# Ledger of designs, part 41: peptides against a protein of PDB entry 4N7V

Target 1, 222 residues: chain A of PDB entry 4N7V
Amino acid sequence: TLRSITSPLVAHRLKPIRQKTKKAVVSILDSEEVCVELVKEYASQEYVKEVLQISSDGNTITIYYPNGGRGFPLADRPPSPTDNISRYSFDNLPEKYWRKYQYASRFVQLVRSKSPKITYFTRYAKCILMENSPGADFEVWFYDGVKIHKTEDFIQVIEKTGKSYTLKSESEVNSLKEEIKMYMDHANEGHRICLALESIISEEERKTRSAPFFPIIIGRKP

## One batch from the design tools (peptide; aimed at target 1 Y103)

Design b2_p22_4_s4 (made by RFdiffusion4, then SolubleMPNN; from b2_p22_4, 6 letters changed)
Fold by OpenDDE base, seed 3:
Structure b2_p22_4_s4 (fold): chain B 222 residues (1-222), chain A 22 residues (1-22)
Amino acid sequence: as target 1 above (222 residues)
Amino acid sequence: MVKSHHELEEEELEKLEEETFS
């Protein structure tokens, strides 16, 4: 099943974006829907042959073929759907569309990993908890130039000199120089605080059931 | 206040395309 390969994408709270690759253009719309435009080139012009429009919660997929399947010239936005539109739920999406859905899902996950959910300014750094899940990315931008990027899989450190390295195990973290450990300790504390705040704010958001509380900014750059 | 997302690198998107369509 598709569910065994990926979960429904989640595009809530994401800003509009449009990105082109060789085979496709993927967009997040103002409505927070996600569009995948499959592109073909003919006579030095690019045409959109197929469009997948996915709801913000990933559960509804609308598929259409512009201009009766002949294609519509690529523009600055997806072509409007006309007739001959197919609508599927996530669980009944035909297998032939699974890879295209997976592309959209991975794109959204990438965007989420770069979309601030909580920005927290400390005395020494700008801390950012991102929207992706599980294990949201966490970035720390120290005002002196040091940068730390935590993901579910690794920790990247960029020192003042620009020297960059990746840590993939706790043993590697424990082997850091003392001066770097100080930055790591601060980053970890900021991370803990952001996670705690996320929990508290999410609970209040659930209770109020109104407009989303995120993204939020806590504190100011000193 | 709402902030915009970080820029995406073209290389990241190309990698995603290759991984999903190859």
Scores: peptide ipSAE 0.177, ipTM 0.791, DockQ to the pose 0.218
OpenDDE base, seeds 1, 2, 4, 5: peptide ipSAE 0.173, 0.166, 0.173, 0.176; ipTM 0.795, 0.786, 0.789, 0.790

Design b2_p22_5 (made by RFdiffusion4)
Pose (drawn by RFdiffusion4):
Structure b2_p22_5 (pose): chain A 222 residues (1-222), chain P 22 residues (1-22)
Amino acid sequence: as target 1 above (222 residues)
Amino acid sequence: EEEEELEEELEEELEELAEEEE
């Protein structure tokens, strides 16, 4: 059953983005709702045959077929719903559409992996904690020129040369130059600080009923 | 520049996602 494979998507605090493609148009609206529009081409013009709209918390799914000859003319914004529409909870979503919800889930998870939640400016680097929690990606751009990309699985180092390589395990990073560990440790301290900063602020956020406390930009680029 | 680079990475990864679906 859907929920066997996937968890409801989270599109909160994400910026609006629209993505055209040969098959469909997947987007995130200003209301932070995820919209998936299937697209067909006819008479040198594009038609829409199905629209999936998922709530910000991913719990509510609305699907409408503007069933008519020629479907729906493709525009820059999602079309208004017709009358032959549908609405399901996440658990009550039919066996159909499951391939499409999983696609939308990946789209959102990809977008969160490139959305800054906390931006921290150190003496040596620009630190960014991303949105794809838990275990969000951590990216460090040193003013020196070195780039460090931290994942739950990976550590990625891009030296000033452009010489790039990936370090997966603790043993792999220990196989180091004892100078690059400074970049590694400074980035890890920055990661420690951002995870700590995120916790005490999101804690205050649960104490409140206001506009989101994210994203944050801390300090300034010297 | 860094923000543009990040947006470019996102566009590349979205293209890869669309290709995988095809």

Design b2_p22_5_s1 (made by RFdiffusion4, then SolubleMPNN; from b2_p22_5, 8 letters changed)
Fold by OpenDDE base, seed 1:
Structure b2_p22_5_s1 (fold): chain B 222 residues (1-222), chain A 22 residues (1-22)
Amino acid sequence: as target 1 above (222 residues)
Amino acid sequence: DIEEERKKELEEELKKLFEEEE
């Protein structure tokens, strides 16, 4: 099943983006829908031959073939769907489209890992908790040039010199130079605070039927 | 600028992602 390969993508709160490759264009629209445009070139002109439009919650996939499959000239946005469209649920998506959905999912997940959910300015750094889940990425950009990037799988440290290394265990973290441990301590504190705020804000958001609370900014830029 | 750097990182990772899919 498709579900055994990937979960429905989640594009809520993501800003519009359009990325072109040789064979496809992937977009997040203003509506937070995700579009995969398959591109073919004929006579030095690029045409969109197929479009997968995926709902923001990933559960509905609308597929259409512009101009009856003849293609529509590539533009700055996906071609509008015609009356000749197919609509599928996630669990009923034909297997021939699974790879394209996976591609869209990976794209969205990457964007989520780079999309701020909570930005927290401290005295020493700009801390950012991202939208991806579970185990959201957490970035700490110290004003002196040090960067710490925490993921579910590892911690990457970039020192002032540009030296970069990855930590994958607590033992490695404990073996850090003392000066780096100070940065790590600060990063961890910022992370704790962001997670706490996320929990509190999410709960209030659940209780309120208003517009989304995220993304939010805590503190002020120095 | 932090935001510019973050933008570059996203672009680089997107490029890698696409290379894997092609």
Scores: peptide ipSAE 0.605, ipTM 0.924, DockQ to the pose 0.804
OpenDDE base, seeds 2, 3, 4, 5: peptide ipSAE 0.595, 0.605, 0.605, 0.601; ipTM 0.922, 0.924, 0.924, 0.923; seeds 3, 4, 5 fail the geometry check

Design b2_p22_5_s2 (made by RFdiffusion4, then SolubleMPNN; from b2_p22_5, 6 letters changed)
Fold by OpenDDE base, seed 5:
Structure b2_p22_5_s2 (fold): chain B 222 residues (1-222), chain A 22 residues (1-22)
Amino acid sequence: as target 1 above (222 residues)
Amino acid sequence: MIEEEREKELEEELKELFEEEE
């Protein structure tokens, strides 16, 4: 099943973006829907032959073939759906579309990993908790040039000198020189605070049932 | 400046993602 290889994509709160490759265009729309446009070239003109339009929660996939399958000229936005469209739930999506859905999902997840959910300014750094889940990316940009990037899988450190390295185990973290440990301690504290804020704000958002509270900025750059 | 650098990182990673799919 599709669910065994990926979960429904989540595009909520993501800003619109349109990225083109030779064979496809992937977009996050103002509506937070995700579109995959399959592109073919004829006589030096690009045409959209197939569109997968995925709901913001990833659970509904609308598929259509512009202009009766003849294609619609590539524009700055996906062509509008026609009357002859197919609509599927995530669990009922035909297997022939799974690869395209997975591509859209990977795209969205990457965008989420670079989309600020909480920005927290400390005395020493700009801390950013991202939208991806589970295990949201957390970046700390110290004002002196040090950067720490935490993911579910690793911690990347960029020192003042430009020296960069990746840590994938606790033992490697523990082997850091004392100066870097100080930065790590600050990063960890900022991370803890952001996670706490995320929890509190999310709960209030649930209770209020209004416009999204995120993204949010706490503090200001010194 | 930080936002610009972060956006550049996104663009680079998106490029890599697209190259993998082509």
Scores: peptide ipSAE 0.203, ipTM 0.797, DockQ to the pose 0.853
OpenDDE base, seeds 1, 2, 3, 4: peptide ipSAE 0.124, 0.108, 0.152, 0.136; ipTM 0.751, 0.740, 0.775, 0.758; seeds 2, 3, 4 fail the geometry check

Design b2_p22_5_s3 (made by RFdiffusion4, then SolubleMPNN; from b2_p22_5, 8 letters changed)
Fold by OpenDDE base, seed 1:
Structure b2_p22_5_s3 (fold): chain B 222 residues (1-222), chain A 22 residues (1-22)
Amino acid sequence: as target 1 above (222 residues)
Amino acid sequence: DIEKEREKELEEELKKLFEEEE
């Protein structure tokens, strides 16, 4: 099943983006829908032959073939769907489209890992908790040039010199130079605070049932 | 500029992602 390969993508709160490759264009629209445009070139002109339009919650996939499959000239946005469209649920998506959905999902997940959910300015750094889940990425950009990037799988440290290394265990973290541990301590504190705020804000958002509270910014720029 | 740097990182990672898919 498709579900055994990937979960429905989640594009809520993501800003519009359009990324072109040789064979496809992937977009997040203003509506937070995700579009995969399959591109072919004929006579030095690029045409969109197929479009997968995926709902923001990933559960509905609308597929259409512009101009009856003849293609529509590539533009700055996906071509509008015609009356000749197919609509599928996630669990009923034909297997021939699974790879394209996976591609869209990976794209969205990457964008989520780079999309701020909470920005927290401390005295020493700009801390950012991202939208991806579970185990959201957390970035700490110290004003002196040090960067710490925490993911579910590892911690990457970039020192002032540009030296970069990855930590994958607590033992490695404990073996850090003392000066780096100070940065790590600060990063961890910022992370704790962001997670706490996320929980509190999310709960209030649930109760209020209003417009999304995120993204939010805590503190002020230096 | 942190924002510019973050944008560059996203672009680089997107490029890698696309290379994997093509």
Scores: peptide ipSAE 0.622, ipTM 0.929, DockQ to the pose 0.803
OpenDDE base, seeds 2, 3, 4, 5: peptide ipSAE 0.618, 0.621, 0.621, 0.621; ipTM 0.928, 0.929, 0.929, 0.929; seeds 2, 3, 4 fail the geometry check

Design b2_p22_5_s4 (made by RFdiffusion4, then SolubleMPNN; from b2_p22_5, 6 letters changed)
Fold by OpenDDE base, seed 1:
Structure b2_p22_5_s4 (fold): chain B 222 residues (1-222), chain A 22 residues (1-22)
Amino acid sequence: as target 1 above (222 residues)
Amino acid sequence: DEEEEREKELEEELKKLFEEEE
């Protein structure tokens, strides 16, 4: 099943973006829907032959073939669906479209990892919890130039000098210089706070019918 | 500017992602 290889993509709160490749264009629309446009070239003109439009929650996939499959000239946005539209649920998506969906999912996940959900200013750093899940990326930009980037898989440290290294285990973290450990401790504290706030805010958001609370900024740069 | 740097990283990683799919 498709579910065994990927989860429904989640594009909520993501800003519009459009990225073109040789064979495709992937975009997040103002509506937070995700579009995959398959592009072919004829007579030095690019045409959109197929469009997968995926809902913001990833559960609905609308597929259409512009101009009855003849293609529509590539533009700055996906061609509008007209007739001959197929609509599928995630679990009923034909296998022939799975690769394209996976591509869209990976695209969205990458964008999410670079999309701030919570920005928290401390005395020493700007902390940013990203939208990707589970295990959201967490960035700490210290005002003195040190940078720490935490992911589910590793921790990257960039020192004032520009020296960069990656830590992949607790043993490596424990082997850090004392001065770097101080930065790490602060980063971890900021991370804890952001996670706690995310939980609290998400719960309040669930209870209300208000507009989305995220992204949110807490505090200000000193 | 961390936002600008993050955008650059996104572009670079997207490029890699696209190269894998093409």
Scores: peptide ipSAE 0.355, ipTM 0.875, DockQ to the pose 0.883
OpenDDE base, seeds 2, 3, 4, 5: peptide ipSAE 0.344, 0.357, 0.361, 0.357; ipTM 0.871, 0.877, 0.876, 0.875; seeds 3, 4, 5 fail the geometry check

Design b2_p22_6 (made by RFdiffusion4)
Pose (drawn by RFdiffusion4):
Structure b2_p22_6 (pose): chain A 222 residues (1-222), chain P 22 residues (1-22)
Amino acid sequence: as target 1 above (222 residues)
Amino acid sequence: ELEEEFEELEEEFEEEEEEEEE
């Protein structure tokens, strides 16, 4: 059953983005709702045959077929719903559309992996904690020129040369120049600080009913 | 970079469709 494989998507605090493609148009609206529009081409013009719209919390799914000859003319914004429409909860979503919800889930998870939640400026680097929690990606751009990309699985180092390599495990990073560990440890301290900063601020956010406390930009690029 | 990753995601999804059809 859907929910066997996937969890409801989270599109809160994401910026609006629209993505055209040969098959479909997947987007995130200003209301932070995820919209998936299937697209067909006819008479040198594109038609829409199905529209999936998922709530910001991913719990509510609305699907409408503007069933008509020639479908729906493709535009820059999602079309208004027709009358032959549908609405399901996440658990009550039919066996159909499951391939499409999983695609939308990936799209959102990818966007969050490139959405800054906390931006921290150190003496040596620009630190960014992303949105894809838990275990969000951590990216460090040293003013020195070195780039460090931290994942729940990976550590990625891009030296000033452009010489790039990936370090997976604790043993792999220990196989190191005792100078690059400074970049590693400074980035890890920055990661420690951002995870700590995120916790005490999101705690105050649960105490409040206001506009989101994210994303944050801390300090300034010297 | 994000647009390239979207292209990769579309490619991967197409591969999955082909696998399910086979």

Design b2_p22_6_s1 (made by RFdiffusion4, then SolubleMPNN; from b2_p22_6, 6 letters changed)
Fold by OpenDDE base, seed 3:
Structure b2_p22_6_s1 (fold): chain B 222 residues (1-222), chain A 22 residues (1-22)
Amino acid sequence: as target 1 above (222 residues)
Amino acid sequence: SLEKEFEELEKEEEEEEREEKE
């Protein structure tokens, strides 16, 4: 099943973006829907032959073939659906479209990993919890130039000198120089606080049923 | 950049398609 290889994508709160590759264009729209345009080249002109439009919650996929399958010239936005539109739920999506859905999902996840959900200013750093899940990326930009980037898989450290290295285990973290451990301790504290606030705010958001509370900014740069 | 990262994802998908045909 599609569910065994990916979960429904989540594009809520993401800013509009359009990314072109050789064979496809992926867009997040103002509506927070995601569009995958499949591009073919004929006589040195690019045409959109197929469009997958995915709802912001990833659960509905609308597929259409512009200009009766003849293709529509590539433009600055997806072509509008006109006729021969197919609509599928996530669990009923035909297998032939699974890879294209995965493309959209991976792109959205990448965008989410770079989209601030919580920005928290401490005395020493700007901390940012990102939108991706599970295990949201967490970045700490110290005002003195040190940067720490935490992901589900690794921790990257960039020192004042520009020296960069990656830590992939707790043992490697424990072997850090004492000076770097101080930065790591601060980063971990900021991370803990952001996760706690995310939980509290998300619960209040659920209860209120209002417009999204995120993204939020907490504190001020000194 | 997001562009380079997405191009890499596209290459991975193309490789997977070739492996399934073999």
Scores: peptide ipSAE 0.029, ipTM 0.642, DockQ to the pose 0.783
OpenDDE base, seeds 1, 2, 4, 5: peptide ipSAE 0.028, 0.028, 0.028, 0.029; ipTM 0.642, 0.634, 0.631, 0.637; seed 1 fails the geometry check

Design b2_p22_6_s2 (made by RFdiffusion4, then SolubleMPNN; from b2_p22_6 with E1S E8K E11K E18K E19K)
Fold by OpenDDE base, seed 3:
Structure b2_p22_6_s2 (fold): chain B 222 residues (1-222), chain A 22 residues (1-22)
Amino acid sequence: as target 1 above (222 residues)
Amino acid sequence: SLEEEFEKLEKEFEEEEKKEEE
């Protein structure tokens, strides 16, 4: 099943973006829908032959073939659907489209990992919890130039000198120099606070059924 | 950069396509 290889993508709260590759163009629209345009080249002109338009919650996929399958010239936005539109749920998506959906999902996940959900200013750093899940990326930009980037898989440290290294285990974290441990301790505290606030705010958002509360900024840069 | 990560994602996707065709 499609669900065995990916979950429904989530594009809520993402800013519009358009990324062109060799064979496709992937876009997040103002509506927070995701479009995959399949591109073919004929006589040195690029044409969109197929479009997958995915809802912001990933559960609905609309597929259409521009200009009756002849293709539409590539432009700065997806071509509008006209006729021969197919609509599928995530669980009913034909297997031939699974790879294209997976590509869109990976793209959205990458964008989410770079999209701030919570920005928290401490006395020493700017902390940022990102939108990706599970295990959201967490970045700490210390005002003195040190940077810590936490992901589900690793921790990257950039020192004042520009020296960069990656930690992949708890043992490597425990072997850090005392000076770096102080930065790590601060980063971990900021991370804990952001996760706690995310939980509280998300619960209030659910109760209120209002416009999204995220992204939020907490505190001020000193 | 985000662009470099997109290029990497595309390459990974193309490599997966080649493996499915073999």
Scores: peptide ipSAE 0.138, ipTM 0.756, DockQ to the pose 0.901
OpenDDE base, seeds 1, 2, 4, 5: peptide ipSAE 0.117, 0.127, 0.121, 0.137; ipTM 0.744, 0.751, 0.745, 0.755; seed 2 fails the geometry check

Design b2_p22_6_s3 (made by RFdiffusion4, then SolubleMPNN; from b2_p22_6 with E1S E8K E18K E19K)
Fold by OpenDDE base, seed 5:
Structure b2_p22_6_s3 (fold): chain B 222 residues (1-222), chain A 22 residues (1-22)
Amino acid sequence: as target 1 above (222 residues)
Amino acid sequence: SLEEEFEKLEEEFEEEEKKEEE
């Protein structure tokens, strides 16, 4: 099943973006829908032959073939749906479209990992919790030039000297120099606070049923 | 950078599509 290879993509709160490859264009629209345009070249002109339009929650996929499958000239936005539109739920998506959906999902997840959900300014650093899930990326930019980037898989450290290294286990974290441990402790505290705020704000957002509260900025740069 | 990561993702997708066309 499609669900065995990916979960429904989540494009909520993402800013519009358009990324072109040789064979495709992937976009997040103002509506937070995701479009995959399949591109073919004819006589030095690029044409969109197929479009997958995916809802912001990833659960609805609309597929259409511009200009009756003849293709529509590539533009700065996806071509509008016309006649002969196919609509699928995530679980009913034909297998021939799974790879394209997976590409869209990976793209969205990458964008989410770079999209601030919570920005928290401390006395020493700018902390950023990203939109990706599970295990959202967390970045700490210390004002003195140290950077810590936490992901689900690793912790990257960039020291003042520009020395960079990656930690993949608790043993490696525990082997850090005392000076670096101080930065890590601060990063971990900032992370804890951001996660706590995320939980509280999300609950209030659920209760209020208003416009999204995220992204949010807490504090100010000194 | 985000751009570099997008380029890698695009390259991976293009490589996968080429394998499906073969």
Scores: peptide ipSAE 0.089, ipTM 0.731, DockQ to the pose 0.655
OpenDDE base, seeds 1, 2, 3, 4: peptide ipSAE 0.076, 0.080, 0.088, 0.080; ipTM 0.724, 0.725, 0.728, 0.722; seed 2 fails the geometry check

Design b2_p22_6_s4 (made by RFdiffusion4, then SolubleMPNN; from b2_p22_6, 6 letters changed)
Fold by OpenDDE base, seed 3:
Structure b2_p22_6_s4 (fold): chain B 222 residues (1-222), chain A 22 residues (1-22)
Amino acid sequence: as target 1 above (222 residues)
Amino acid sequence: DLEKEFEELEREEEAEEKEEEE
């Protein structure tokens, strides 16, 4: 099943973006829907032959073939659906579309990893918890030029000198120089606070059923 | 750069498609 290889994509709270590659254009719309346009080139002109439009919660996929399958000239936005529209749920999506859905999902996940959910200003740094899940990316930009980027898989450190290195195990983290450990300790504390706030805010959001509370900014740059 | 990362994702998808066809 598709569910065995990926989860429904989540595009909520993401800003509109349009990314063109050689064979496809992927967009997040103002509606927070995700569109994959399959592009073919004929006589030095690019045409959209197929469109997958995915709902913001990833559960509904609308597929259509512009201009009766003849293709529509590539423009600055997806072509409007007109005729021969197919609509599928995530669990009923035909296997032939699974890779295209996975591509959209990976794109959205990448955008989420770069989209601030919580921005927290401390005395020493700007901390940012991103939208991706599980294991959201966490960035700490120290005002003195040090940067720490935490992901589920690694921790990247950029020192004041511009020296960069990646830590992949707890043992490597424990072997850090004391001066770097101070930055790491601050980053970890900021991370803990952001996760705690995310939990509290999400619970209140659930209770109120109001407009999204995220993204949120806490504190001020000194 | 987001553009380069997306191009890489596309290339990975194309490579996976070729491996399944072989």
Scores: peptide ipSAE 0.028, ipTM 0.642, DockQ to the pose 0.812
OpenDDE base, seeds 1, 2, 4, 5: peptide ipSAE 0.029, 0.028, 0.028, 0.027; ipTM 0.647, 0.636, 0.639, 0.634; seeds 1, 2, 5 fail the geometry check

Design b2_p22_7 (made by RFdiffusion4; failed a check: a repeat of another design)
Pose (drawn by RFdiffusion4):
Structure b2_p22_7 (pose): chain A 222 residues (1-222), chain P 22 residues (1-22)
Amino acid sequence: as target 1 above (222 residues)
Amino acid sequence: EEELEEELEEELEELAEEWEEE
């Protein structure tokens, strides 16, 4: 059953983005709702045969077929819903559409992996904690020129040369130059600080009923 | 920020290609 494989998507605090493609148009609206529009081409013009719209919390799914000859003319914004429409909860979503919800879930998870939640400016680097919690990606751009990309699984180092390599495990990073560990440790301290900063601020957010406390930009690029 | 937007566009193109293949 859907929910065996996937969890409801989270599109809160994400910026609006629209993505055209040969097959469909997947987007995130200003209301932070995820919209998936299937697209067909006819008479040198594109037609829409199905629209999936998922709530910001991913719990509510609305699907409408503007069933008509020629479908729906493709535009820059999602079309208004027709009358032959549908609405399901996440758990009550039919066996159909499951391939499409999983696609929308990945689209969102990808976007969150590139949406800054906390931006921290150190003496040596620009630190960014991303949105894809838990275990969000951590990216460090040293003014020195070195780039460090931290994942729950990976550590990625891009030296000033452009010489790039990946370090997976604790043993692999220990196989180091005892100078690059400074870049590693400074980035890890920055990661420690951002995870700490995120916790005490999101805690105050649960105490409140206001506009989101994210994203944050801390300090300034010297 | 510009590099992040570029990386996101590339990864979205890869995701769309993978889905078109299926």

Design b2_p22_7_s1 (made by RFdiffusion4, then SolubleMPNN; from b2_p22_7, 6 letters changed)
Fold by OpenDDE base, seed 1:
Structure b2_p22_7_s1 (fold): chain B 222 residues (1-222), chain A 22 residues (1-22)
Amino acid sequence: as target 1 above (222 residues)
Amino acid sequence: MEELEKELEEELKKLFEEYEEE
């Protein structure tokens, strides 16, 4: 099943973006829908031959073939759906489209990992909790130039000199120089606070019918 | 934010290259 290789993508709160490659264009629209445009070149002109438009919650996939499959000239946005449209649920998506959906999902997940959900300014750093889940990325940009990037899989440290290294276990973290441990301690505290705030804010958001609370900025840069 | 955007572009490029090579 498609579900065995990927989960429904989640594009809520993501800003519009459009990325072109040789064979495809992937975009997040103002509507927070995700589009995959398959591109072919004929006579030095690029044409969109197929479009997958995926709902913001990933559960609905609309597929259409511009100009009856002849293609539509590539533009700055996906071509409008025609009357010849196929609509599928995630669980009913034909296998021939699974790879394209998976690509869209990976794209969205990457965008989420770089999209701030909570920005928290401390005395020493700008802390950012990202939108990806579970195990959201957490970045700490210290004002003195040190950077720490926490993911579910590793912690990357970039020192003032530009020296970079990756930590993958608690043992490695414990073996850090004392100076770096101080930065790590601060990063961990910021992370804890962001997670706590995320929980509280999310609960309040659930209770209200207001516009989304995220992204949010807490504090100010010194 | 600008730095994050640059990192995103670089990672997306890698992702797209992988997809097109398959």
Scores: peptide ipSAE 0.040, ipTM 0.709, DockQ to the pose 0.874
OpenDDE base, seeds 2, 3, 4, 5: peptide ipSAE 0.033, 0.035, 0.037, 0.033; ipTM 0.615, 0.703, 0.710, 0.690; seeds 3, 4 fail the geometry check

Design b2_p22_7_s2 (made by RFdiffusion4, then SolubleMPNN; from b2_p22_7, 7 letters changed)
Fold by OpenDDE base, seed 1:
Structure b2_p22_7_s2 (fold): chain B 222 residues (1-222), chain A 22 residues (1-22)
Amino acid sequence: as target 1 above (222 residues)
Amino acid sequence: DEEIEEELEKELKELFEEYEKE
C-alpha cells in the first residue's frame, strides 16, 4: 500500500514555493495545496503533461492532463484543471502515481524541516523549532557564529571557525570540548522551552476558533 | 530567514537531482 511507504503529506502553514527541475515542477500554492507538474519538452518549449494536485492534508489527490493530454505550456503556476479530472483518496491512489506522491511528500517534509514554527530569541542565540514532525528539527544560531542543528537522527555543530561535525550518540556529546558543551546546554534549554511553548500554544489553538497561532516569534534579537 | 531559505534551496536541489536520476 501507499501508506506502507509514506504517510499523507501535511502542508498546513507552509508558505507558497515553486521549485522547477528538468522533468517536474513541485509547488505549494497559496491554498496550501501541493502540485506536481510533469514537464515534457517539445520543439524547445516546455509543456505540462500531467498534474497531481494534493490537498493540504494529503488525503485527496486530483489528477488532470492539461489540454486533453496534449500538454499546456509551462507557466509560473500550474495550469487550471479542465473537465477531465480524476479524484482519488490517499488510500485509493493508483500505484502508478505513488512515486510522484512520494516525491511530493519528501518535498513537503523537507520544506517543513526548514519552516519555522517557533522562533525564540535568547540572550545568546536565535532558536528555531521547525514544522516537521515527529521530532521537529531545532536550529540554534548563536550570535557569535556557532550553529547547532538538532534533528531526530543527529546533532550537527558548526563552530566559529566553520569546522563542522555530526554527533549521533550521547557518548559523542559527552566527549565534546567544554566550551562546546556550553553551547549545547544552551541549545538544549532553548529546545525545551520551545517544546513547552508549542504544547501550550497548540492546546490554546485547539480551544479557539481563531486563525492559526503559528508561526510565532518570542523575544527579540538583542 | 534568508539563511534557512538558502539551506532549503540547496537540499531541494539535491533531492530533486536524486529523484530525476531514478
Scores: peptide ipSAE 0.028, ipTM 0.680, DockQ to the pose 0.874
OpenDDE base, seeds 2, 3, 4, 5: peptide ipSAE 0.031, 0.025, 0.024, 0.028; ipTM 0.610, 0.608, 0.613, 0.664; seeds 2, 3, 5 fail the geometry check

